# Ledger of designs, part 38: peptides against a protein of PDB entry 3HTU

Target 1, 75 residues: chain A of PDB entry 3HTU
Amino acid sequence: RRPEEWGKLIYQWVSRSGQNNSVFTLYELTNGEDTEDEEFHGLDEATLLRALQALQQEHKAEIITVSDGRGVKFF

## One batch from the design tools (peptide; made by RFdiffusion4, then SolubleMPNN)

Design b2_p17_2_s1 (from b2_p17_2, 8 letters changed)
Fold by OpenDDE base, seed 1:
Structure b2_p17_2_s1 (fold): chain B 75 residues (1-75), chain A 17 residues (1-17)
Amino acid sequence: as target 1 above (75 residues)
Amino acid sequence: EEEEERQKKALEDYLKK
């Protein structure tokens, strides 16, 4: 799958799931308990980042990079 | 797990600012 295709799957999950908040660490998305049944579970971080960057270009996500961590906010 | 929680909290705090 291309990064854009992964991004679509990830965003679909975010949209369909009843999340209390839309902020995630990158680790949560691919290694967390909440995504164990998703196709993108176990996805390598490099590919994940490219997928999120594709979503960011569509204004559907914002990648957050701070000194003490990295994550993403979905819109 | 604990490390992940700390990181998420830091991110959330950053976004609140």
Scores: peptide ipSAE 0.173, ipTM 0.735, DockQ to the pose 0.067
Fold by OpenDDE base, seed 4:
Structure b2_p17_2_s1 (fold): chain B 75 residues (1-75), chain A 17 residues (1-17)
Amino acid sequence: as target 1 above (75 residues)
Amino acid sequence: EEEEERQKKALEDYLKK
């Protein structure tokens, strides 16, 4: 899958799951319990980042990168 | 993952700024 295809799957999960909290660490998206049954579970962080960057270009997400943390806010 | 929860909290706090 291309990064933008992964992004689509991720955003679909966010939208369908009715998450009250739209902020996620990159780790919990691919390693968290809430996404264990999703196709993108276990996805490498580099590919995940590219997927989220695709969503960011669509104004559907904002990637947050700080010294000791990386995450994303979905819109 | 307690460390992950701490990181998430820090991230959320950052977004509140």
Scores: peptide ipSAE 0.174, ipTM 0.736, DockQ to the pose 0.066
Fold by OpenDDE base, seed 3:
Structure b2_p17_2_s1 (fold): chain B 75 residues (1-75), chain A 17 residues (1-17)
Amino acid sequence: as target 1 above (75 residues)
Amino acid sequence: EEEEERQKKALEDYLKK
């Protein structure tokens, strides 16, 4: 899959999961308990980042990269 | 687990500012 295709799958999960918290660490998205049954679980961080960047370009996500943590906020 | 929670909280606090 291309990064933008992964982004689509990720965003579909976010929008349909019913979660009231839209903030995730990058690790949580691919290694967390909440995504164990998702196709993108176990996705390498490099590809994940590219996928999220595609979503960010569409204003569907904001990637937070700071020295004390990395994550994403979905809109 | 606790590290993940701490990191997530840090991110949330960052977004709140």
Scores: peptide ipSAE 0.172, ipTM 0.734, DockQ to the pose 0.066
Fold by OpenDDE base, seed 5:
Structure b2_p17_2_s1 (fold): chain B 75 residues (1-75), chain A 17 residues (1-17)
Amino acid sequence: as target 1 above (75 residues)
Amino acid sequence: EEEEERQKKALEDYLKK
């Protein structure tokens, strides 16, 4: 899958999951309990980041990369 | 779990600013 294809799958999950908090750590998305049944679970961080960058270009996500943590906010 | 929670809190705090 291409990064943008992964991004689509991730965003679909975010949209249909109905979660109250739209903020995730990058680790949480691919290694967390909430995504255990998703196709993108276990996805390498590099590919994940590229997927999120694709979503960011579509204004569907904001990647937060600071010294004290990395994550993403979905819109 | 605690590490993940701490990271998430830090992230959320960053977004609050």
Scores: peptide ipSAE 0.164, ipTM 0.727, DockQ to the pose 0.066

Design b2_p17_2_s2 (from b2_p17_2, 8 letters changed)
Fold by OpenDDE base, seed 2:
Structure b2_p17_2_s2 (fold): chain B 75 residues (1-75), chain A 17 residues (1-17)
Amino acid sequence: as target 1 above (75 residues)
Amino acid sequence: SSELERQREALEDFLKK
């Protein structure tokens, strides 16, 4: 899959899963319990980042980078 | 996990600003 295809899958999950919080760390998106049944679970972080960057270009996400962590806010 | 906790803490600190 291309990064934008992964981004589509991720955003579909965000939109349909009924999550209470739209902010995630990058780690919990691919390694957390909430996404264990999703195709993107276990996705390498480099590919995840590219997928989220594609969503960011579409104004569907904002990647948050801090000193010792990274996350994403979905819109 | 410790990795999740570290990243969450850093993210929360950022959001609290």
Scores: peptide ipSAE 0.106, ipTM 0.693, DockQ to the pose 0.064
Fold by OpenDDE base, seed 4:
Structure b2_p17_2_s2 (fold): chain B 75 residues (1-75), chain A 17 residues (1-17)
Amino acid sequence: as target 1 above (75 residues)
Amino acid sequence: SSELERQREALEDFLKK
């Protein structure tokens, strides 16, 4: 899958899962309990980041990067 | 996990600034 295809899958999950909060750490998306059954679980961080960047270009996400952590806010 | 908690804390610190 291309990064943008992963992004689509991720965003579909976010949109349909009824999450109370739309902010996630990158680790949470691919390693967290909430996504254990998702196809993108275990996705490497580099590919995840590119996927989220694709969503960001569509104004569907905002990537938050700090020195000791990374996260994303979905819209 | 500890890794999740570490990243969450860093993210939260950023968000509340």
Scores: peptide ipSAE 0.103, ipTM 0.692, DockQ to the pose 0.063
Fold by OpenDDE base, seed 3:
Structure b2_p17_2_s2 (fold): chain B 75 residues (1-75), chain A 17 residues (1-17)
Amino acid sequence: as target 1 above (75 residues)
Amino acid sequence: SSELERQREALEDFLKK
């Protein structure tokens, strides 16, 4: 899958599970319990970041980066 | 996990700004 395709799957989960306007760390998005049954569980962080960047261009997400943390807010 | 907790804490600190 291309990054934008992963982004679509991720956002579909966000929408269907009612996680809009929620904030996640990048780690819990692909390694957390809430996404264990999703196709994107276990996705490498580099690909995840590119997927989220695609969503960000669509104004569906905002990537948050701090010195020792990484996260994303979905809209 | 420890990794989750570490990243969550850093993210929360950012949101507090």
Scores: peptide ipSAE 0.104, ipTM 0.694, DockQ to the pose 0.062
Fold by OpenDDE base, seed 5:
Structure b2_p17_2_s2 (fold): chain B 75 residues (1-75), chain A 17 residues (1-17)
Amino acid sequence: as target 1 above (75 residues)
Amino acid sequence: SSELERQREALEDFLKK
């Protein structure tokens, strides 16, 4: 799958799951319990980042980097 | 994990500012 395709799957999950919080750490998206049954679970961080960057281009997400971690906010 | 939650909280706190 292309990064854009992964991004689509991730965003679909975010939308369908009705998450109360739209902010996630990069780790919990691919390693967390909430996405355990998703196709993108276990996805390497590099590919995940590219997927999120694709979503960011579409204004569907914003990647956040702080001193103590990285995450993403979905819109 | 507890560590994950700590990281998440830090991230969320940043976004709230």
Scores: peptide ipSAE 0.106, ipTM 0.679, DockQ to the pose 0.065

Design b2_p17_2_s3 (from b2_p17_2, 10 letters changed)
Fold by OpenDDE base, seed 3:
Structure b2_p17_2_s3 (fold): chain B 75 residues (1-75), chain A 17 residues (1-17)
Amino acid sequence: as target 1 above (75 residues)
Amino acid sequence: SEEELRQQQALEDFLKK
């Protein structure tokens, strides 16, 4: 899959999962319990970041970077 | 590890505050 295709799958999960909080760390997005049954679970961080960047271009997400980690807010 | 969990929690708290 291409990064933008992964982004599509991720956003589909976000929009349909019924999650009350739309902010995630990159770790919990691909390694957390809430996504264990999703195809993108275990996705490498490099590909994940590119997928999220694609969503960011579509104004569907905002990547948050801090000195010791990264997260994302979905819209 | 416990340290890794603590670090992850700290990051999560920061992002979600």
Scores: peptide ipSAE 0.195, ipTM 0.735, DockQ to the pose 0.051
Fold by OpenDDE base, seed 2:
Structure b2_p17_2_s3 (fold): chain B 75 residues (1-75), chain A 17 residues (1-17)
Amino acid sequence: as target 1 above (75 residues)
Amino acid sequence: SEEELRQQQALEDFLKK
C-alpha cells in the first residue's frame, strides 16, 4: 500500500470509531490496544509518518512534534 | 521496558493535556 492508502485506512478508523479530535502518540496509534484489530496495527513508523503527512495535507490531521517525541491530532 | 513505558506515558501526558 502507498502511504496515502494507509492514511485513508487510518482516517476511516478515526471517523468510524469516533476518534475525531483525539490525540495519539505515533506508538499507541500502531501499537496500542485501541487499534489492535485494524489493518494498520503494527505499521512501521516511517510508513505511518508518511501516511499522516498525507492526511495533514488534506487538513485531516496535525502532526505534533515535541523535543522527545511525536504525536498526531485528528480532525 | 519500564523506562520506555515511563517515556511513553510522559509523552502522552504532554500531548493530551
Scores: peptide ipSAE 0.190, ipTM 0.733, DockQ to the pose 0.050
Fold by OpenDDE base, seed 1:
Structure b2_p17_2_s3 (fold): chain B 75 residues (1-75), chain A 17 residues (1-17)
Amino acid sequence: as target 1 above (75 residues)
Amino acid sequence: SEEELRQQQALEDFLKK
């Protein structure tokens, strides 16, 4: 799958899950319990980042980078 | 590890507050 395709799958999950909070760390997105049944679970961080960057270009997500890690906010 | 878990929690607290 291309990064854009992964991004689509991730965003579809976010939209359908009805999560109260739309902020995630990159780790919990691919390694957390909430996404264990998703195709993108276990996705390598490099590919995940590219997928999120694709969503960011569409203004569907914002990657948050801090000194101690990274996260993402979905819109 | 314990340290990694702590770091993850700290990051989550920062991003979600």
Scores: peptide ipSAE 0.190, ipTM 0.733, DockQ to the pose 0.052
Fold by OpenDDE base, seed 5:
Structure b2_p17_2_s3 (fold): chain B 75 residues (1-75), chain A 17 residues (1-17)
Amino acid sequence: as target 1 above (75 residues)
Amino acid sequence: SEEELRQQQALEDFLKK
């Protein structure tokens, strides 16, 4: 799958689960309990980041980077 | 590990506040 395709799957989950306007660490998106049944569970961080960057281009997400880690806010 | 868990929790708390 292309990053854009992964982004679509991720955002579909966000929307359907009512997680819009929520913040996640990158870890909990792919390794957390809430996404265990999703296709993107276990996705490598590099691919995840590219997927989120695609969503960011569409103004559907904002990647948050701090000195001690990274996260994402969905809109 | 427990330490990694604590670090992740702290990060989540910061991002989600």
Scores: peptide ipSAE 0.194, ipTM 0.735, DockQ to the pose 0.050

Design b2_p17_2_s4 (from b2_p17_2, 8 letters changed)
Fold by OpenDDE base, seed 2:
Order: structure tokens, then sequence, then C-alpha cells
Structure b2_p17_2_s4 (fold): chain B 75 residues (1-75), chain A 17 residues (1-17)
């Protein structure tokens, strides 16, 4: 799959999951219990980042970087 | 630090960004 295709799958999950908060760490998206049954579970961080960057270009997500970690906010 | 505590701190930082 291309990064933008992964991004589509991730965004679809976010939209349908009914999450209370649209903010995630990158680790939670691919290693967390909440996404255990999703196709993108276990996705390498490099590919995940490219997928999120594709979503960011579409204004569907914002990658957030702090001194001790990274995350993403979905819209 | 437990994962839950680390997650909470991360969320706070990200939400304030």
Amino acid sequence: as target 1 above (75 residues)
Amino acid sequence: MEEEERRREAYEKFLEK
C-alpha cells in the first residue's frame, strides 16, 4: 500500500470508532489495544509518518511534535 | 512511570500545542 492508502484506512477508523479524543501518540495508532484488529496495526513508524503527512496535506490531520514525543490530531 | 500516566502527559502536551 502507498502512504496515502494507509492514511485513508487510518482516517476511516478514526471517523467510525467513536473515540472520545482525536489525539493519539504514533505508538498508540500502531501498537495500542484500540487498533489491534485494524489492518494498520503493526505498521512501521516510518510508513505511518508518511501516511499521516499525506492526511496533513488534505487538512485531515496535524502531526504534533514535542520535546519528548510525537503525536497526531485528526479533524 | 506507568503507560497510562505517560499517555496522559502526552495528551496534555498535544492538546496544548
Scores: peptide ipSAE 0.112, ipTM 0.649, DockQ to the pose 0.097
Fold by OpenDDE base, seed 5:
Order: structure tokens, then C-alpha cells, then sequence
Structure b2_p17_2_s4 (fold): chain B 75 residues (1-75), chain A 17 residues (1-17)
């Protein structure tokens, strides 16, 4: 799958689960219990980041970079 | 910048949930 395709799957989950306007760490998106049944569970962080960057271009997400890690806010 | 600092602080708070 292309990063854009992964982004689509991720955002579909966000929308279906009512997580819009929520903030996640990158870790909990791919390693958290809430996404265990999703295709993107276990996705490597590099690919995840590219997927989120694709969503960011569409104004569907904003990647947050802090001193002790990264996160993402979905819209 | 003040707005950036406040935003960063808020985001860090959320990321530490």
C-alpha cells in the first residue's frame, strides 16, 4: 500500500470510531489496544509518518512534534 | 513565539494522557 492508502485507512478508523479532533501519539495508533484489529496495526513508524503527512496535506490531520516524541491531531 | 509555546504546551499535555 502507498502512504496515501494507509492514510485513508487510518482516517476511516478515526471517523468510524468518532475520534475526530482527538490527539494521538504515533505509538498508540500502531501499537495501541484500540487499533489491534485494524490493518494498520503494527505499521512501521516511518510509513505511518508518511501516511499522516498525506492526511496533513488534505488538512485532515496535523503532526505534532515535541521534545519527547511526536503525535497527531485528527480533524 | 507566545502562541507556539502555548500550543506546544497544550499538545504535550494531550500527548501525555
Amino acid sequence: as target 1 above (75 residues)
Amino acid sequence: MEEEERRREAYEKFLEK
Scores: peptide ipSAE 0.103, ipTM 0.620, DockQ to the pose 0.304
Fold by OpenDDE base, seed 1:
Structure b2_p17_2_s4 (fold): chain B 75 residues (1-75), chain A 17 residues (1-17)
Amino acid sequence: as target 1 above (75 residues)
Amino acid sequence: MEEEERRREAYEKFLEK
């Protein structure tokens, strides 16, 4: 799958689970309990980041990078 | 940027969950 395709799957989960406007760490998206049954669970962080960047270009997410970690807010 | 820095500081609290 391309990053854009992963982004689509991630955003579909966000939408159908009612997680819009929620903030997650990158770890939570691929290693958390809430996404355990999702296809993107276990996805490598590098690919995840590219997927989120694709969503960011579509104004569907905002990646947060701080000194003590990274996260993302979905819209 | 100033606005970006303020946004990061605001969201930093959420990264602790």
Scores: peptide ipSAE 0.105, ipTM 0.627, DockQ to the pose 0.332
Fold by OpenDDE base, seed 4:
Parts: structure tokens; sequence; C-alpha cells
Structure b2_p17_2_s4 (fold): chain B 75 residues (1-75), chain A 17 residues (1-17)
């Protein structure tokens, strides 16, 4: 899958999950219990980042990069 | 406080939610 395709799957999950909070750590998306049954579970962080960057280009996400961790806010 | 430091603290608050 291309990064854009991964991004689509991730955003579809976010959109259909019904979650009130749209902020996640990158670790949560690929290693968390909430995504255990998703195809992108276990995805390497480098590919995940590229996927999120694709979503960011579409203004569907904002990657939060700080010294003590990284996350993403979905819109 | 530097702008970058403020931004970092703000983002950290988001991640805590």
Amino acid sequence: as target 1 above (75 residues)
Amino acid sequence: MEEEERRREAYEKFLEK
C-alpha cells in the first residue's frame, strides 16, 4: 500500500470510530488496543508518518512533533 | 518564554487529553 492508501484507512477508522477525542499518539494508532483489529495495526512508524503526512496535505490531520513524543490531531 | 516552548507545551496538553 502507498502512504496515501494507509492514510485513507486510518482516517476511515477515525471517522467511523465515534470517538470524542481526535488526538492520538503515534504509538496508539499502531500499537493500541483500540486499533488491534485494524489493518494498520503494527504498521511501522516510518510508514505511519508518511501516511499521516499525506492526510496533513489534505488538511485532515496535523502531526504534533515535540521532543518528548509525537502525536496527531485528526480533523 | 519562547514561541517554540509555548507551542511545545500546548501540544503536550493536547497529547494529555
Scores: peptide ipSAE 0.101, ipTM 0.612, DockQ to the pose 0.248

Design b2_p17_3_s1 (from b2_p17_3, 9 letters changed)
Fold by OpenDDE base, seed 2:
Structure b2_p17_3_s1 (fold): chain B 75 residues (1-75), chain A 17 residues (1-17)
Amino acid sequence: as target 1 above (75 residues)
Amino acid sequence: MVTEEDIELLRERLKKL
């Protein structure tokens, strides 16, 4: 899959899952319990980042970098 | 738009890793 295709799958999950908040660590998206049944579970972080960057270009996400790591907010 | 509250939420989540 292309990064844009991964981004689509991730965003579809965010949209349909009804999460209480739209902020995630990158680790939670690929290694968390909430995504164990999703195709993108276990996705390598480099590919994940490219997928999120594709969503960012569409104004559907913003990657957040802090001293302790990275995350993302979905819109 | 990412708010300061969003950033603090993320920091707390990162502490759990």
Scores: peptide ipSAE 0.744, ipTM 0.941, DockQ to the pose 0.764
Fold by OpenDDE base, seed 5:
Order: sequence, then C-alpha cells, then structure tokens
Structure b2_p17_3_s1 (fold): chain B 75 residues (1-75), chain A 17 residues (1-17)
Amino acid sequence: as target 1 above (75 residues)
Amino acid sequence: MVTEEDIELLRERLKKL
C-alpha cells in the first residue's frame, strides 16, 4: 500500500470509531489495543509517518513532536 | 489546530509508554 492508502485506512478508523480523544501517540495507533484488528496495526513507524503526512496535506491531521516523542491530532 | 492542552495530553500519554 502507498502511504496515502494507509492514511485513508487510518482516518477511516478514526472517523468510524467515534473516539473522544482526537490526539494519539504514534505507538497507540500501530501498537495499541484499540487497533489490534485494524490492517494498520503493526505498521512500521516510518510508513505511519508518511501516511500521516499525507493526511496532513489534506488538513485531516497534524503531527505533533515533543521532547518525549510524537503524536498526531486528527480533524 | 493543535492547542497547548493537546500537547500536554500527548506528553502525559507518552510518559505511560
């Protein structure tokens, strides 16, 4: 899959799950319990970042970098 | 838009990893 395709899958999950939290750590997305049944579970971080960057271009997400790591906010 | 509260929330969650 292309990064854009991964981004689509991730955003679809975010949208349909109806979670109250719009901010995620990158780890939660690919290694969390909530995504165990998703195709993107276990996705490598590099590919995940590219997927999120694709969503960022569409103004559907914003990657957040802090000293302790990275996360993302979905819109 | 990412707020300062969003950032703080992220920091707290990162500490739990």
Scores: peptide ipSAE 0.746, ipTM 0.942, DockQ to the pose 0.826
Fold by OpenDDE base, seed 3:
Structure b2_p17_3_s1 (fold): chain B 75 residues (1-75), chain A 17 residues (1-17)
Amino acid sequence: as target 1 above (75 residues)
Amino acid sequence: MVTEEDIELLRERLKKL
């Protein structure tokens, strides 16, 4: 899959999951319990970042970087 | 738009890793 295709799958999950919070660590997305059954579970971080960057271009996400690591907010 | 609260929430989650 291309990064933008991964981005589509991730955003579809976010949109349909019904979660209260729209902020995630990158680890939560690919290694968390909530995504264990998703195709993008276990996705390498480099590919994940490219997928999120594609969503960012569409104004559907914003990648957040702090001293302790990275995350993303979905819109 | 990312808020300061969003950032603090992220920091707290990252501490658990």
Scores: peptide ipSAE 0.742, ipTM 0.941, DockQ to the pose 0.801
Fold by OpenDDE base, seed 1:
Structure b2_p17_3_s1 (fold): chain B 75 residues (1-75), chain A 17 residues (1-17)
Amino acid sequence: as target 1 above (75 residues)
Amino acid sequence: MVTEEDIELLRERLKKL
């Protein structure tokens, strides 16, 4: 899959799950319990980041970088 | 738009890793 295809799958999950908190660490998305049944579970962080960057270009997400790591907010 | 509250929430979650 291309990064934009992964991004689509991730965004679909976010939308369908109806998460009241749309902020995630990158680790939560690929290694968390909430995504164990998703195709993108276990996705390497580098590919995840590229997928999120594709969503960011579409204004569907914003990657957040702080001193302790990275996360993402979905819109 | 990412708010300061969003950032603080993220920081707290990152501490648990």
Scores: peptide ipSAE 0.743, ipTM 0.941, DockQ to the pose 0.781

Design b2_p17_3_s2 (from b2_p17_3, 7 letters changed)
Fold by OpenDDE base, seed 2:
Structure b2_p17_3_s2 (fold): chain B 75 residues (1-75), chain A 17 residues (1-17)
Amino acid sequence: as target 1 above (75 residues)
Amino acid sequence: MVTEEDIELLREKLEEL
């Protein structure tokens, strides 16, 4: 899958689960219990980041970087 | 838009790792 295709799957999950406007760590998106049944569970962080960057270009997400790590907010 | 509250929430989550 291309990054934008992964992004679509991730955003669909966020929307279906009613978690828009929520903040996630990158880790919990691919390793969390809430996404265990999703196709993107276990996705490598590099590919995840590219997927989120694709969503960011569409103004559907914003990647947040702090000293302790990275996360993302979905819109 | 990401708010300061969003950032604080993220920091709290990252501290759990």
Scores: peptide ipSAE 0.758, ipTM 0.943, DockQ to the pose 0.870
Fold by OpenDDE base, seed 5:
Structure b2_p17_3_s2 (fold): chain B 75 residues (1-75), chain A 17 residues (1-17)
Amino acid sequence: as target 1 above (75 residues)
Amino acid sequence: MVTEEDIELLREKLEEL
């Protein structure tokens, strides 16, 4: 799958689970219990980041970078 | 948009790692 396709899957999960406007760590998205049954569980961080960047271009997410790490807010 | 509250929440989540 291309990053854009991963982004679509991730956003679909966020929307279906009613978690729009929620903040996640990158780890939480790919390694958390809540996404254990999703196709993107276990996705490498580099690909995840590219997927989120694709969503960001569509104004569906915003990547947050702080000194302690990175996360994302979905809209 | 990302708010300051969002950032603080993220920081809290990151501390759990």
Scores: peptide ipSAE 0.754, ipTM 0.943, DockQ to the pose 0.865
Fold by OpenDDE base, seed 1:
Structure b2_p17_3_s2 (fold): chain B 75 residues (1-75), chain A 17 residues (1-17)
Amino acid sequence: as target 1 above (75 residues)
Amino acid sequence: MVTEEDIELLREKLEEL
């Protein structure tokens, strides 16, 4: 899958679960309990980041960088 | 738009790792 395709799957999960406007760590999205049944569970962080960057270009997400790490907010 | 509250929530989540 291309990063854009992964982004679509991730955003669909966020939308269907009603978690728009929620903040996630990158680890939480691919390694957390809430996504264990999703196709993108276990996705490597580098590919995840590219997927989120694709969503960011579409104004569907914003990647947040702080001193302790990174996360994302979905819109 | 990301708010300051969003950033603080993220920091809290990152502390759990």
Scores: peptide ipSAE 0.758, ipTM 0.943, DockQ to the pose 0.866
Fold by OpenDDE base, seed 3:
Structure b2_p17_3_s2 (fold): chain B 75 residues (1-75), chain A 17 residues (1-17)
Amino acid sequence: as target 1 above (75 residues)
Amino acid sequence: MVTEEDIELLREKLEEL
């Protein structure tokens, strides 16, 4: 899958689960319990980041970087 | 728009890792 395709799957999950406007760590998206049944569970961080960047271009997400790590807010 | 509250929430989550 291309990054934008992964982004679509991730955003679909966020929307279906009613978690728009929520903040996630990158870890919990790919390693959390809530996504265990999703295709993107276990996705490598590099690919995840590219997927989120694709969503960011569509104004569907914003990647957040703090000293302790990275996360994302979905819209 | 990302708010200061969003950032604080993220920091809290990151502390759990």
Scores: peptide ipSAE 0.745, ipTM 0.940, DockQ to the pose 0.869

Design b2_p17_3_s3 (from b2_p17_3, 7 letters changed)
Fold by OpenDDE base, seed 2:
Structure b2_p17_3_s3 (fold): chain B 75 residues (1-75), chain A 17 residues (1-17)
Amino acid sequence: as target 1 above (75 residues)
Amino acid sequence: MVTEEDIEKLREKLEKL
């Protein structure tokens, strides 16, 4: 899959899962319990980042970088 | 737009790792 395709899958999950918080760590997206049944579970972080960057270009997400790691907010 | 509250939520999550 292309990064844009992964981004689509991730965003679809975010949209339909009814999450209370739109902020995620990168780790919990691919390694968390909440995404165990999703195709993008286990996705390598480099590919995940590219997928999120694709969403960012569409103004559907914003990648957040802090001293202790990275995350993303979905819109 | 990412707010300071969003950043704080992220920091809290990262601290658990």
Scores: peptide ipSAE 0.760, ipTM 0.946, DockQ to the pose 0.762
Fold by OpenDDE base, seed 3:
Structure b2_p17_3_s3 (fold): chain B 75 residues (1-75), chain A 17 residues (1-17)
Amino acid sequence: as target 1 above (75 residues)
Amino acid sequence: MVTEEDIEKLREKLEKL
């Protein structure tokens, strides 16, 4: 899959999951319990980042970088 | 738009890792 295709899958999950919190760490997206059954579970971080960057271009997400790591807010 | 509250939420999550 291309990064934008992964982004689509991730965003679809976010939109349908009913999550109250739209802020995620990169780790919990691909390694968290809530995504264990998703196709993108276990996705390498490099590919994940490119997927999120694709969503960011569509104004559907914003990547957040802090000293302790990275995350993303979905819109 | 990412708010300061969003950043704080993220920091809290990252601290647990």
Scores: peptide ipSAE 0.752, ipTM 0.943, DockQ to the pose 0.772
Fold by OpenDDE base, seed 1:
Structure b2_p17_3_s3 (fold): chain B 75 residues (1-75), chain A 17 residues (1-17)
Amino acid sequence: as target 1 above (75 residues)
Amino acid sequence: MVTEEDIEKLREKLEKL
């Protein structure tokens, strides 16, 4: 899958699940309990980041960088 | 738009790792 395709799958999950908290760590998205049944579970962080960057270009997400690590907010 | 509260939520999650 292309990064854009991964981004689509991730965003669909976020949208359908109606998450109360739209902020995630990168690790949480691919290694967390909440995504164990999703196709993108176990996705390497580099590919995940590219997928999120694709969503960011579409204004569907914003990657957040702090001193302790990175995360993402979905819109 | 990412708010300061969003950033704080992220920091809390990162601290758990």
Scores: peptide ipSAE 0.760, ipTM 0.946, DockQ to the pose 0.769
Fold by OpenDDE base, seed 5:
Structure b2_p17_3_s3 (fold): chain B 75 residues (1-75), chain A 17 residues (1-17)
Amino acid sequence: as target 1 above (75 residues)
Amino acid sequence: MVTEEDIEKLREKLEKL
């Protein structure tokens, strides 16, 4: 899958679960219990980041970088 | 947009890792 396709899957999950406007760490998206049954569970961080960047271009997400790590807010 | 509250929520989550 291309990063854009991964982004679509991730955003679909966010939307279906009603978690728009929520903040996630990158870790909990791919390693958390809530996404254990999703195709993107276990996705490598580099590909995840590219997927989120694709969503960011569509104004569906914003990547947050702080000193302690990175996360994302979905819209 | 990302708010300061969003950033604090993220920081809290990162502290748990």
Scores: peptide ipSAE 0.760, ipTM 0.946, DockQ to the pose 0.866

